Peptides against a protein of PDB entry 2AUS. Designs and how they scored, part 6

Target 1, 323 residues: chain A of PDB entry 2AUS
Amino acid sequence: ADIKREVIVKDDKAETNPKWGFPPDKRPIELHIQYGVINLDKPPGPTSHEVVAWIKRILNLEKAGHGGTLDPKVSGVLPVALERATRVVQALLPAGKEYVALMHLHGDVPEDKIRAVMKEFEGEIIQRPPLRSAVKRRLRTRKVYYIEILEIDGRDVLFRVGVEAGTYIRSLIHHIGLALGVGAHMAELRRTRSGPFKEDETLVTLHDLVDYYHFWKEDGIEEYIRKAIQPMEKAVEHLPKIWIKDSAVAAVAHGANLTVPGIVKLNAGIKKGDLVAIMTLKDELVALGKAMMSTQEMIERSKGIAVDVEKVFMPRDWYPKLW

## One batch from the design tools (peptide; aimed at target 1 V100 L102 L150 E151)

Design b1_p25_7_s3 (made by RFdiffusion4, then SolubleMPNN; its pose is not in this set)
Fold by OpenDDE base, seed 5:
Structure b1_p25_7_s3 (fold): chain B 323 residues (1-323), chain A 25 residues (1-25)
Amino acid sequence: as target 1 above (323 residues)
Amino acid sequence: SAAAAAEAARRAALLARVLARLRAE
């Protein structure tokens, strides 16, 4: 999420009609909810699926989905995509995660040794998924981006860890404990980040959602529920983006692949096969798709399929058909 | 046991204090 991607402008003269579309900041409350993502503080106890089902009941929604399972005992950042935005979770599933973890050591270890050994777990690690994972229990590599020890209190080691999606912190702690020679277990775990979603002012509880929905429906106060729901575009902030001409928006919204002439600007470093967000010049999410070209190819070529459109989000009528 | 509950409470308090610090950064 923190990778500032360079923006390469292909058409510096491209303008957007202010009358077309619904920018993320200009959606009526009902439409905002239909294209929303909640940065939920998942409580410990319930499953991520139970929490999604509760949100659907609280907010009277037909559909919702979460941006990556938290175990029942794990609290913290659970992005929940709503209604028409439900499928934006596909952008969040592969996103990096941060956790704060409390590791309990099963023996005494000098602090210097704890620090040294935990530093060795930065980088690539080999993990086997737990029995309860929907993932085949094959050995796989995962990246640990960083480990930062926050506090050491005897046998209790509190640390933050940034990891590749599907890294099991419980397994990491087990391996750290083995490397320390005393063994260890995960005492506490909280997810503090899921891609672009973090612990900030946008983080809301299930209780907050109950209250905020009540204030809207009974008191006519939409402000709280509006703030509690992020636009779906938040869920793609970490993806490479391609911004398209107004004339290309309706075609993509109808499920047409993005062709090179439709590109106004794009992020650097797109590779063939990358998941990309197709955006309007007003930063509205049109679709997610698979890049069929690199950034360089999208710049150099005059024609061809730039993005294979996998999922349209934008309604077909927000922009006129200009073809 | 009361000891296990006290240890769990200590751990929860440690986590809460550090999370509060990290949110204030």
Scores: peptide ipSAE 0.213, ipTM 0.813, DockQ to the pose 0.960
OpenDDE base, seeds 1, 2, 3, 4: peptide ipSAE 0.204, 0.205, 0.212, 0.083; ipTM 0.808, 0.811, 0.812, 0.661

Design b1_p25_7_s4 (made by RFdiffusion4, then SolubleMPNN; its pose is not in this set)
Fold by OpenDDE base, seed 3:
Structure b1_p25_7_s4 (fold): chain B 323 residues (1-323), chain A 25 residues (1-25)
Amino acid sequence: as target 1 above (323 residues)
Amino acid sequence: SAAEAAERARRRERLERILEELKKE
């Protein structure tokens, strides 16, 4: 998410009609909610599914989904996609995660040894999924991007960790404890990041959502609930993007594959098989799909299927049919 | 304002009730 992707322009003369679509910043409040994602501060105690059910009750919603399960005891960043945006969570499942963890050691270890051993866990690690996971219990590699020790107090080690999706911090702590020779367990865990969602001004509690919904419904004040809900486009910021002509939008919104002539600009470094976001020139999410070409092939070719469209988000009527 | 504080208190109490009802399910 932190690497700026280069944008390659294929058609520098492509214009967009300001009367078509609904840019993320110009959606009426009802439409903003229907295409929204909440950066929820999940409390400790409830499951991620219970919290999603609560949000649906609080906001009077038919559908919602979360961007990756947090265990009941785990607090922090839980992206919750609303209504028409519910399926955008598929973009967040493979996204990197950050946590702050409290590890309790089962014996005394010198601080220098703790620091040295924890640094060795940066990079590729082997994990076995826990018995309680719905994931097949096969050994798998996972990336630990970084470990930052925040505090060491005797047997308690507070640390920040950036990890590949589906890395089990409890298992990481168990392996660190084994490497230290004394054993360890996870005392506390908070998720501080899920792809583009982090602890920032957009993070809201369930209390905030109750308050903000009532300010809107009882007092007619939309400002708070509008700020509490991010546009669905936030949930795809970490993906490579392809921006398309206005003339291609309605076809893609009807489920047609994106062809090379429809491309205006695209990110560098797209590979065949990558998940990509198809965007309008107004930065509206049209669809998610699988790249059928590399960035280079999309530049060099005059025709062919660039993206196999898997999930359409944009309504069919936002842009006119121009075919 | 005191009115906004009182309204937040009522909304907290409503959320706590919703959370308690949902813990019983």
Scores: peptide ipSAE 0.021, ipTM 0.557, DockQ to the pose 0.024
OpenDDE base, seeds 1, 2, 4, 5: peptide ipSAE 0.019, 0.015, 0.019, 0.016; ipTM 0.511, 0.439, 0.528, 0.470; seeds 1, 4, 5 fail the geometry check

## One batch from the design tools (peptide; aimed at target 1 D41 P44 T205 D211)

Design b1_p26_2_s2 (made by RFdiffusion4, then SolubleMPNN; its pose is not in this set)
Fold by OpenDDE base, seed 3:
Structure b1_p26_2_s2 (fold): chain B 323 residues (1-323), chain A 26 residues (1-26)
Amino acid sequence: as target 1 above (323 residues)
Amino acid sequence: MSLIEEFRAKSEELEEKLKKVLEKLK
């Protein structure tokens, strides 16, 4: 769910120097790549790690990481964070996912019964992680946010499903098949969303990346490769944000914890322990951290540690040291 | 084309594009 978060302003007079930093839309192409995330259309067949390795070869990169493993046979949305942005993918792990799945039934079932039973799987489901999962094989609940049947053709059921992070669609389909009384298996699966990354105009293939990199390096045309790479700030759109004063940016970029006086504005509904994005007034990602206060505490208090800074992204020199 | 056929065709297209990429990476 795209939680629309209210923005609470603490300092309405806070200004930002336009000469400091590099806003996401104003980065030179090399810097844009260094702080980039690709919304990759992962092909079926390769592992997510193989695909990341190929992206590194295609784009001549030292580092990259993916925003949550897709099984080899699963296609679709795989966020791949590049270079200095590589660690931003951890913000995507807890994010909701959407899939389109093809379920094959092992017997004939009336369409009305298929629709009725699949509707019952909206909400909380009990799952056991598969053997191949790095997650402990304990029974756990997961939320199915919605199921949308797209097409029913005899024993084949195409459906869209929105799920909590770490929901196993294969297990869902197995349980649907059991509930229908005939059994079922997952014939095909595509991820259509991973948090803020979805099937849209930003979705690119490995083939596109090869061509776009060639156009840049050989023809001097940067437009395609620029569009193929999203700013790292895209990968944190789903997180609660805290916007800080220019005077606080350099300290946070050096790994200092964010203190309450540095806050200009913040999202409502931050809880202690939440992962939050620390932003400049130009919507540049400074760091990810753990909220040490609620939104209310950050408003009411004049001092104290607001965010325990865990991961700095911004270079130390983009903003001056003002301490 | 049914949505199921289009869905399968998209997977096949990605596999063919992948082959071309792998040839360029050799």
Scores: peptide ipSAE 0.574, ipTM 0.945, DockQ to the pose 0.914
OpenDDE base, seeds 1, 2, 4, 5: peptide ipSAE 0.565, 0.571, 0.573, 0.570; ipTM 0.943, 0.945, 0.945, 0.945

Design b1_p26_3 (made by RFdiffusion4)
Pose (drawn by RFdiffusion4):
Structure b1_p26_3 (pose): chain A 309 residues (1-127, 142-323), chain P 26 residues (1-26)
Amino acid sequence: ADIKREVIVKDDKAETNPKWGFPPDKRPIELHIQYGVINLDKPPGPTSHEVVAWIKRILNLEKAGHGGTLDPKVSGVLPVALERATRVVQALLPAGKEYVALMHLHGDVPEDKIRAVMKEFEGEIIQRKVYYIEILEIDGRDVLFRVGVEAGTYIRSLIHHIGLALGVGAHMAELRRTRSGPFKEDETLVTLHDLVDYYHFWKEDGIEEYIRKAIQPMEKAVEHLPKIWIKDSAVAAVAHGANLTVPGIVKLNAGIKKGDLVAIMTLKDELVALGKAMMSTQEMIERSKGIAVDVEKVFMPRDWYPKLW
Amino acid sequence: SLIEEFKAKSEELAEELEELKERMEE
């Protein structure tokens, strides 16, 4: 997921006018929230659905959604997209996820076999692909490990299968997500407590600084997604519902294949929309016309890059 | 140990959640 993609510039002269849109990190606080995503450290107990409901209540929001469901007892990274950026969590499906898990073996097994069996579970699994498994600690029947997986991978099922492969059986004592695409345990990871208090600092004390840092621009959700940057003049057509045509492309990531989910970005690096690539990177470079991206969701409002009549 | 440190993270979050639920009921 976190492979740095090469950027290929097709139009080296394209410039963006600062009158239109906003750099993603410089939106007025209200707009910042309308198009924001929270990197929330979900506490154990509530369902992911309940956590989103609490967030909507705390921030007085109309709409919100999470990216990748965590079960009630699971803690950790839970990206919560807000308001107009609610559907941006779609961008996380192609990106992977990472967990730290505690596995309790129902029988005694030599560490040698435990490490050997765990390693064999990398690759593919049926229940999805397991990118990596790193054992952190093996204390008796307790195994603490870090695992990277494809989205939708049920870790409980993975541990159960490891238990079967060992014949002694296994139980998942605890699970914590440490990564969900570009969201990880860094300075942007916030708790529900921080969110409530920072919201009070803003609405009661008039200080926007803390609630601002607790909420990330929606562009954060597409950090690991292949991108196509388009001209200012092309943004309006897309923002108004048209698919993206090749003439509007300024630069793009290498490795884009037909059918790939892509992010269409302005030259300010704002998210315009998510769509499916109808062409490859090379075809987008060589061709002068045709639909480059079948737009599935538009995020940018029509007002930022307006059509003038 | 790593297991104790790992469990402590969830315990800290559970304590904060209980305090937050109490406050939301008010």

Design b1_p26_5_s1 (made by RFdiffusion4, then SolubleMPNN; its pose is not in this set)
Fold by OpenDDE base, seed 1:
Structure b1_p26_5_s1 (fold): chain B 323 residues (1-323), chain A 26 residues (1-26)
Amino acid sequence: as target 1 above (323 residues)
Amino acid sequence: SLIDEFRERSERLRRELEELLERFKK
């Protein structure tokens, strides 16, 4: 369940000018693409980088980036941020993931034992990163949030698993196989969720993108390509948010840090050091930054730096300079 | 079975990719 964060209002009289900015639902198609994220169904075979290169070719883009690598043999949810939105992928890297995995056991195990042992892998696990990872090969803990067995057919076990970012499902399956005493390997893997991106009506294939781009460019039909691309704001739905005054937007868009007087409303539970999304009152993403205060400090204080702005997304001209 | 459907889904995506790659060679 998407944990709905409580919204605390600091300034209940703050209004927004409807003539300023471009809300996600009101962007012209070209601007929508410039600030877009595709929920791609990555096919098995290609690397995540090859798929991003193909998307750039298909959609005639200069820049794109993915929201967390899938191995070549792994299919499913790969968020691909486009053009001006490319840097939003940093919000998706730390996000939780869900997979459906097919595990093949190397011996016969009673179903009751399979179920019992797999349940023991819910919670904290110790993993060693694979050799191919850019990560230092130190032992690390990872959270397995849940394991749901979908089907058992002899030595084949289909299961859903929710995990902390950077959990290796192949390693998990190896350890399950060891615990069962017979050994196991990962026969197939699909990612079904990456933070706010999941298997839903927004999931599209490379084939869909080719057809939808053709319908737009050749037939003048933009509805399909518009639906196939999510606004970049989708990629920050899982983050705590701070909504700012219209008068503060241009300063933040120029790279100024957010100060406490600029805050209109904010989510509860922000801690110092958290990645936060700075939003307009029209739910436009202005910037990502690091919280320099807790939610409570942002409410109680009248002055100070609330957010250290790290990445600006909004153009400088969407809102007027009011300084 | 859910296992068979799961395998078939991956195979469909592979076939669709192969067809797409053939279009890019023309």
Scores: peptide ipSAE 0.581, ipTM 0.935, DockQ to the pose 0.942
OpenDDE base, seeds 2, 3, 4, 5: peptide ipSAE 0.580, 0.577, 0.573, 0.578; ipTM 0.935, 0.933, 0.933, 0.934

## One batch from the design tools (peptide; aimed at target 1 I58)

Design b1_p27_3 (made by RFdiffusion4)
Pose (drawn by RFdiffusion4):
Structure b1_p27_3 (pose): chain A 309 residues (1-127, 142-323), chain P 27 residues (1-27)
Amino acid sequence: ADIKREVIVKDDKAETNPKWGFPPDKRPIELHIQYGVINLDKPPGPTSHEVVAWIKRILNLEKAGHGGTLDPKVSGVLPVALERATRVVQALLPAGKEYVALMHLHGDVPEDKIRAVMKEFEGEIIQRKVYYIEILEIDGRDVLFRVGVEAGTYIRSLIHHIGLALGVGAHMAELRRTRSGPFKEDETLVTLHDLVDYYHFWKEDGIEEYIRKAIQPMEKAVEHLPKIWIKDSAVAAVAHGANLTVPGIVKLNAGIKKGDLVAIMTLKDELVALGKAMMSTQEMIERSKGIAVDVEKVFMPRDWYPKLW
Amino acid sequence: EEEEEEKDEEIAKEKEELEEYIEEKTE
């Protein structure tokens, strides 16, 4: 997921006017929240659905959604998109996820076999692909390991299968998600407590600094997604419901294939929309016309890059 | 099994405390 993509510039002269839109990290606090995402450290106990409900109550929001469900006892990274950016979690499906898990073996197994069997579970699995498995600690029947997987991979099922392969059987004692696409355990990971307190600092004490840092621009959700940057003049047509045509492309990532999920960005690096690529990168460069992206969801409001009559 | 049940009870207690805290702060 976190492979840095090459950027190819087709129109080296394209410029963006600062009058329109906002750099993503410079939105007025209300707009920042309307188009924000929280990198939440989910506590064990509540369901992911319940956590989102608490967040909507804390932030007094109308809408919110999480990216990738964590079971009630699972803690860790739970991206929660807010308001107008709620659907941006769609951008996380192609990006991977990472967990730290504690596996309790129901029988004694030599460490040698445990490491050898765990390694064989990398690649493909039926229940999804397992990118990597790194054993952190093996203490008796307890195995602590880090695993990177494709979205929708059930770790409980993976551990169960490892138990079968070892014949002794296995049980997942605990699980914590450490990565969900671009969301990881860094300075943006916040708790529900921080969120409540920072909201009070803002609504009661008038200080927006803390609630601002606790919420990321929605563009964070598309950091690992192939991108197509378009001219200022093309943003309005897309913001108004039109698919993206090739003439509007300024630059794009290499490796885009027809059918890929892409993010359409302004020259300020704001998220305009998510869509499916109808052409490849090379076709988008060589052709002068045609629909480049079948837009599935528009995020940018019509007011930022207006159509003037 | 007993250690897992104790841990589940600790998690349930922490969840209750958090829910009460959020309700008080959002009143």

Design b1_p27_3_s3 (made by RFdiffusion4, then SolubleMPNN; from b1_p27_3, 19 letters changed)
Fold by OpenDDE base, seed 5:
Structure b1_p27_3_s3 (fold): chain B 323 residues (1-323), chain A 27 residues (1-27)
Amino acid sequence: as target 1 above (323 residues)
Amino acid sequence: DAAAAARAAAIAEATAALKAYIDEKTA
């Protein structure tokens, strides 16, 4: 998520009308909520589904969805997309995750051996999904991006781990325990990152959401609930982006595919088949789609379908029809 | 173990309290 993608400008003269659209930081509070994502600190205990149901009740919402299940016993970063933003969770499902885990060893192991063996689990690992997973129980490769040991206290190992989406930390700890020869289990787990969402000032509890909603509805104070909800554009920060002309926005908002002439600027390193975010020049999310061209092809070509539009987020009336 | 049981009990209590608070404020 922290990979700054180079921005290639295709049309340096393209301007945007300030009267069109609603930039993420300039939405009225009701509209901000309709296009919002909460960086929720999920408590241990409830399921991710129960938490989403509670958020809907707290905020008086019809729709919401989460950016990737946390087990009941697992706390931490659970992005919850609201109302019109609900479908943005599809951008978060494939995003990398970070956890802090407490591993308990079933025997005594020298600290040097613990450190050495855990370092060997950085890179590609073979995992089997747990029995209770809705995922087909086939062996699959997953990436462990990094393991950082925070503390070793006898048989207790506290560590930070960055992983590919759908890596099972419980299974990782089990395999580490086997490699150490003593066995191990996961004592505690907290998710500290889900793509662009981290443990930062935007992280809020369910108690915070209750209180902040009441401050708005009863006292007329919107500042707290406004800060507690991130714009849906936050949920796509980790994706490659394509910025389009004002004249192309309404067509894409109606579900038309993005054609090459509509592109103003784009990130480097887009490959055919990548999930991409289509943005306005005001950094508003128009749609998610599948890249039909590479970045290089989108630069070199004068025509053709650049993006197959899969999910529209922007209302059809925010920009005028200019076709 | 006793520590795991104590943690599970504390989580259950906190979850019940949170649910009660939400129920009170959303009634």
Scores: peptide ipSAE 0.471, ipTM 0.915, DockQ to the pose 0.924
OpenDDE base, seeds 1, 2, 3, 4: peptide ipSAE 0.469, 0.466, 0.469, 0.468; ipTM 0.914, 0.914, 0.915, 0.914

Design b1_p27_6_s2 (made by RFdiffusion4, then SolubleMPNN; its pose is not in this set)
Fold by OpenDDE base, seed 1:
Structure b1_p27_6_s2 (fold): chain B 323 residues (1-323), chain A 27 residues (1-27)
Amino acid sequence: as target 1 above (323 residues)
Amino acid sequence: MSLIEEFRARIERLRRELEELLERMAK
């Protein structure tokens, strides 16, 4: 369940001018693409970088980036941020992941033993990064949030697994196989979730994107390509949010830090050092930044830097300068 | 069809659709 964060209102009289900005639902198709994220069903075979290059070619884009690498053999949910939204992928890298995996056992094991041993892998596990990773090969802990066995057919075990970012499912399956005493390998792997992106009606293939782009460019039908691209604001749904006054938007869009007087409302449970999304009152993403205060400090204080602004997304001209 | 068979079939469909797409883009 998406944990709905409580919203605390600091200024209940704050209004927004409907003529300023471009809410996610009101963007012209070209602007929607410039601030878009595709929930791609990555096919098995290509690298995540090859798939991003193909999307750039298909959609005639200069820039794109992905919300966390899938190995060549792995299919499923790959968020691909487009053009002006490309940098929003930094919000998706630390996000939890879900997979469905097919594990093949190298010997016969009673079903009750399979179920018992797999349940022991819920919680904290110790992993060594694979040789191919850019990460230093130090032992590290990772969280397995849940394991759900979907089907057992002899030596084949289909399971759903929720994990902390950078958990290696291949390594998990190897350790399960060792604990079962027979050994195991990963036969198939699919990512079913990456933060706010999941297997739903927004999931599209490369084939879908080719056809939908053709319908737009040749037939003038924008409906399909509009549906295939999510607003960049989708990529920050899992982050704590701070909503700001119209008078503060232009300053933040110019790279100024957010000060406490600019805050209208905010999520509960923000800690100092958290990645936060700075939003307009129309739910437009202005910037990502690091919280310099807790939620409580942002409520109680009248002055000070609330957020150190790291990445601006909103154009400088969507809101007027009021300084 | 078992869940395992459906899961394998879904992955194999994506593989075939990619091959067909690559053939279309090479023309």
Scores: peptide ipSAE 0.619, ipTM 0.945, DockQ to the pose 0.861
OpenDDE base, seeds 2, 3, 4, 5: peptide ipSAE 0.618, 0.616, 0.618, 0.617; ipTM 0.945, 0.943, 0.945, 0.944

Design b1_p27_6_s3 (made by RFdiffusion4, then SolubleMPNN; its pose is not in this set)
Fold by OpenDDE base, seed 4:
Structure b1_p27_6_s3 (fold): chain B 323 residues (1-323), chain A 27 residues (1-27)
Amino acid sequence: as target 1 above (323 residues)
Amino acid sequence: MSLIEEFRARIRELEEKLKELLEELKK
């Protein structure tokens, strides 16, 4: 997921006015929360929706949304986008995921055979969504990027797995168990990564949020709650980016499509149809949209619609209308 | 502790912390 995308500069003379916008690191605390994403350590037990409801209660918020459902029994990384950032979750839904899973085998299998068979599950797998999934129950291919066995203790197998979005680890473990000939089930599951969100210093519990909100509201100490909330721009770090001129920002913030003349710099490897993040020169998220051109077409062309703008995040007044 | 034991312990700790929080939020 940490593929440093090459940045191609189209306009090396483009400057940005420091008085316009609110860079992610310079937002007042209230504005930071309005455009925030929490890297929540979801506890086992509650649904992802219950946890989002609790966060809204704890932080006195009107709106929030999660960056991809975790089952009730599953713990770990749940990105929760807040208030005006709520819609940024659409960038996280298609993002790769990592899990640590404990698989329990229903019979004894030699360790060498466990290792060999689990390695064969790296690559493309065919899965059927579970009955309780909001996704239409159709067979679909998913990619397993890697499987790393962490420990084998008799019938218990602890492993790390990187997967394409919407890969069902329970189904993977079931198929591994079938391939081993003894059967298996998922004993425990923790999500350790969801796109740019991982187990790191930004991971916070519901308790941390209670405490940090109290420190802010009762003691006037904003530092903890500020650190507990990531800027919404974090939620798009894994996307290809297009950086635009100050003169183009207000138009895009009003829902206008991005045209080629507005582009200052862009990531390499954008394809037509890709989800892209439109950024200011101060790395503020303006909008998400669908690329209507490749990177190469955006470089070579002087005109045309580069991005079909789907979701605007930036307020209309952060940058002046310069048209 | 084995990595499996540590992994299970971490999950149990999060579960217990949640129970404590839910008891506090009912007060």
Scores: peptide ipSAE 0.580, ipTM 0.930, DockQ to the pose 0.868
OpenDDE base, seeds 1, 2, 3, 5: peptide ipSAE 0.575, 0.576, 0.572, 0.574; ipTM 0.930, 0.930, 0.928, 0.928

## One batch from the design tools (peptide; aimed at target 1 I58)

Design b1_p28_1_s1 (made by RFdiffusion4, then SolubleMPNN; its pose is not in this set)
Fold by OpenDDE base, seed 2:
Structure b1_p28_1_s1 (fold): chain B 323 residues (1-323), chain A 28 residues (1-28)
Amino acid sequence: as target 1 above (323 residues)
Amino acid sequence: SEEERKKLREEHEEIKEKVERYLELAAL
């Protein structure tokens, strides 16, 4: 998620009209909520679906969706996209995850051996989804990006792990335990990151949301609920971006594919087939789509479909029709 | 309405109590 993407400018003279759109920082509170994502600290116990249902009740919302299921016993970072932003969770599903896990060993193992074996689990691992998963139990490879041992206390191993989406930490711990020769189980698990969402000042509890909603509705204080809800654009920070001309925004907002002439600037390293975020020059999310060209092709070509638009977020009326 | 606000407050307190119970059960 922390990949600094170079920005290539294709049109250095492109300006944006300050009267058009609603930049993430300038949305009225109701509109901010309609295009919001909560970085929720999910409590242990409830399902992710129960928690999403509670958020809808707390905030009086019709729709919400989460950026990737946490098991009932798992706490921590659960991005919850609200209302018109609900479908932005599609950008978070493939995003890397970080966890802090407590592994309990079923026997005594020298610390040096624990460290050595856990390091061997960095990289590509073969996993089988758990029986309870709605996912077909096919063997699949997953990336473990890193394992950081935080503490070893006898048979208890506290570690941070960065993983590819849909890596099962419980299965990882089970395999580590087998490799250690003593067996192991997952005692505790907390998710500390889901793509661009992490444990930071934006992390809020369900209690915070209740209190902040009341401060807004009863006391007229918008500040807390505004801070508790991130703009939907946060949920696409990890994606490669393409910034478009004001004249192209309304077409894309109507579901038209992005053509090369509409591009003002773009991230380096876009490949054909990548999920990309189409942005305004005010960093507003217009749509998600599939890149039909590489970055290089989008620079060199004068015409053609650059992005196949899959999901529009921006309302059709935020920018004028200029076609 | 005041009745809708009251009902919403009651639902919010029920959510708080459910969360607290889950936290208590996780601390055990």
Scores: peptide ipSAE 0.328, ipTM 0.854, DockQ to the pose 0.933
OpenDDE base, seeds 1, 3, 4, 5: peptide ipSAE 0.323, 0.023, 0.033, 0.303; ipTM 0.852, 0.384, 0.536, 0.843

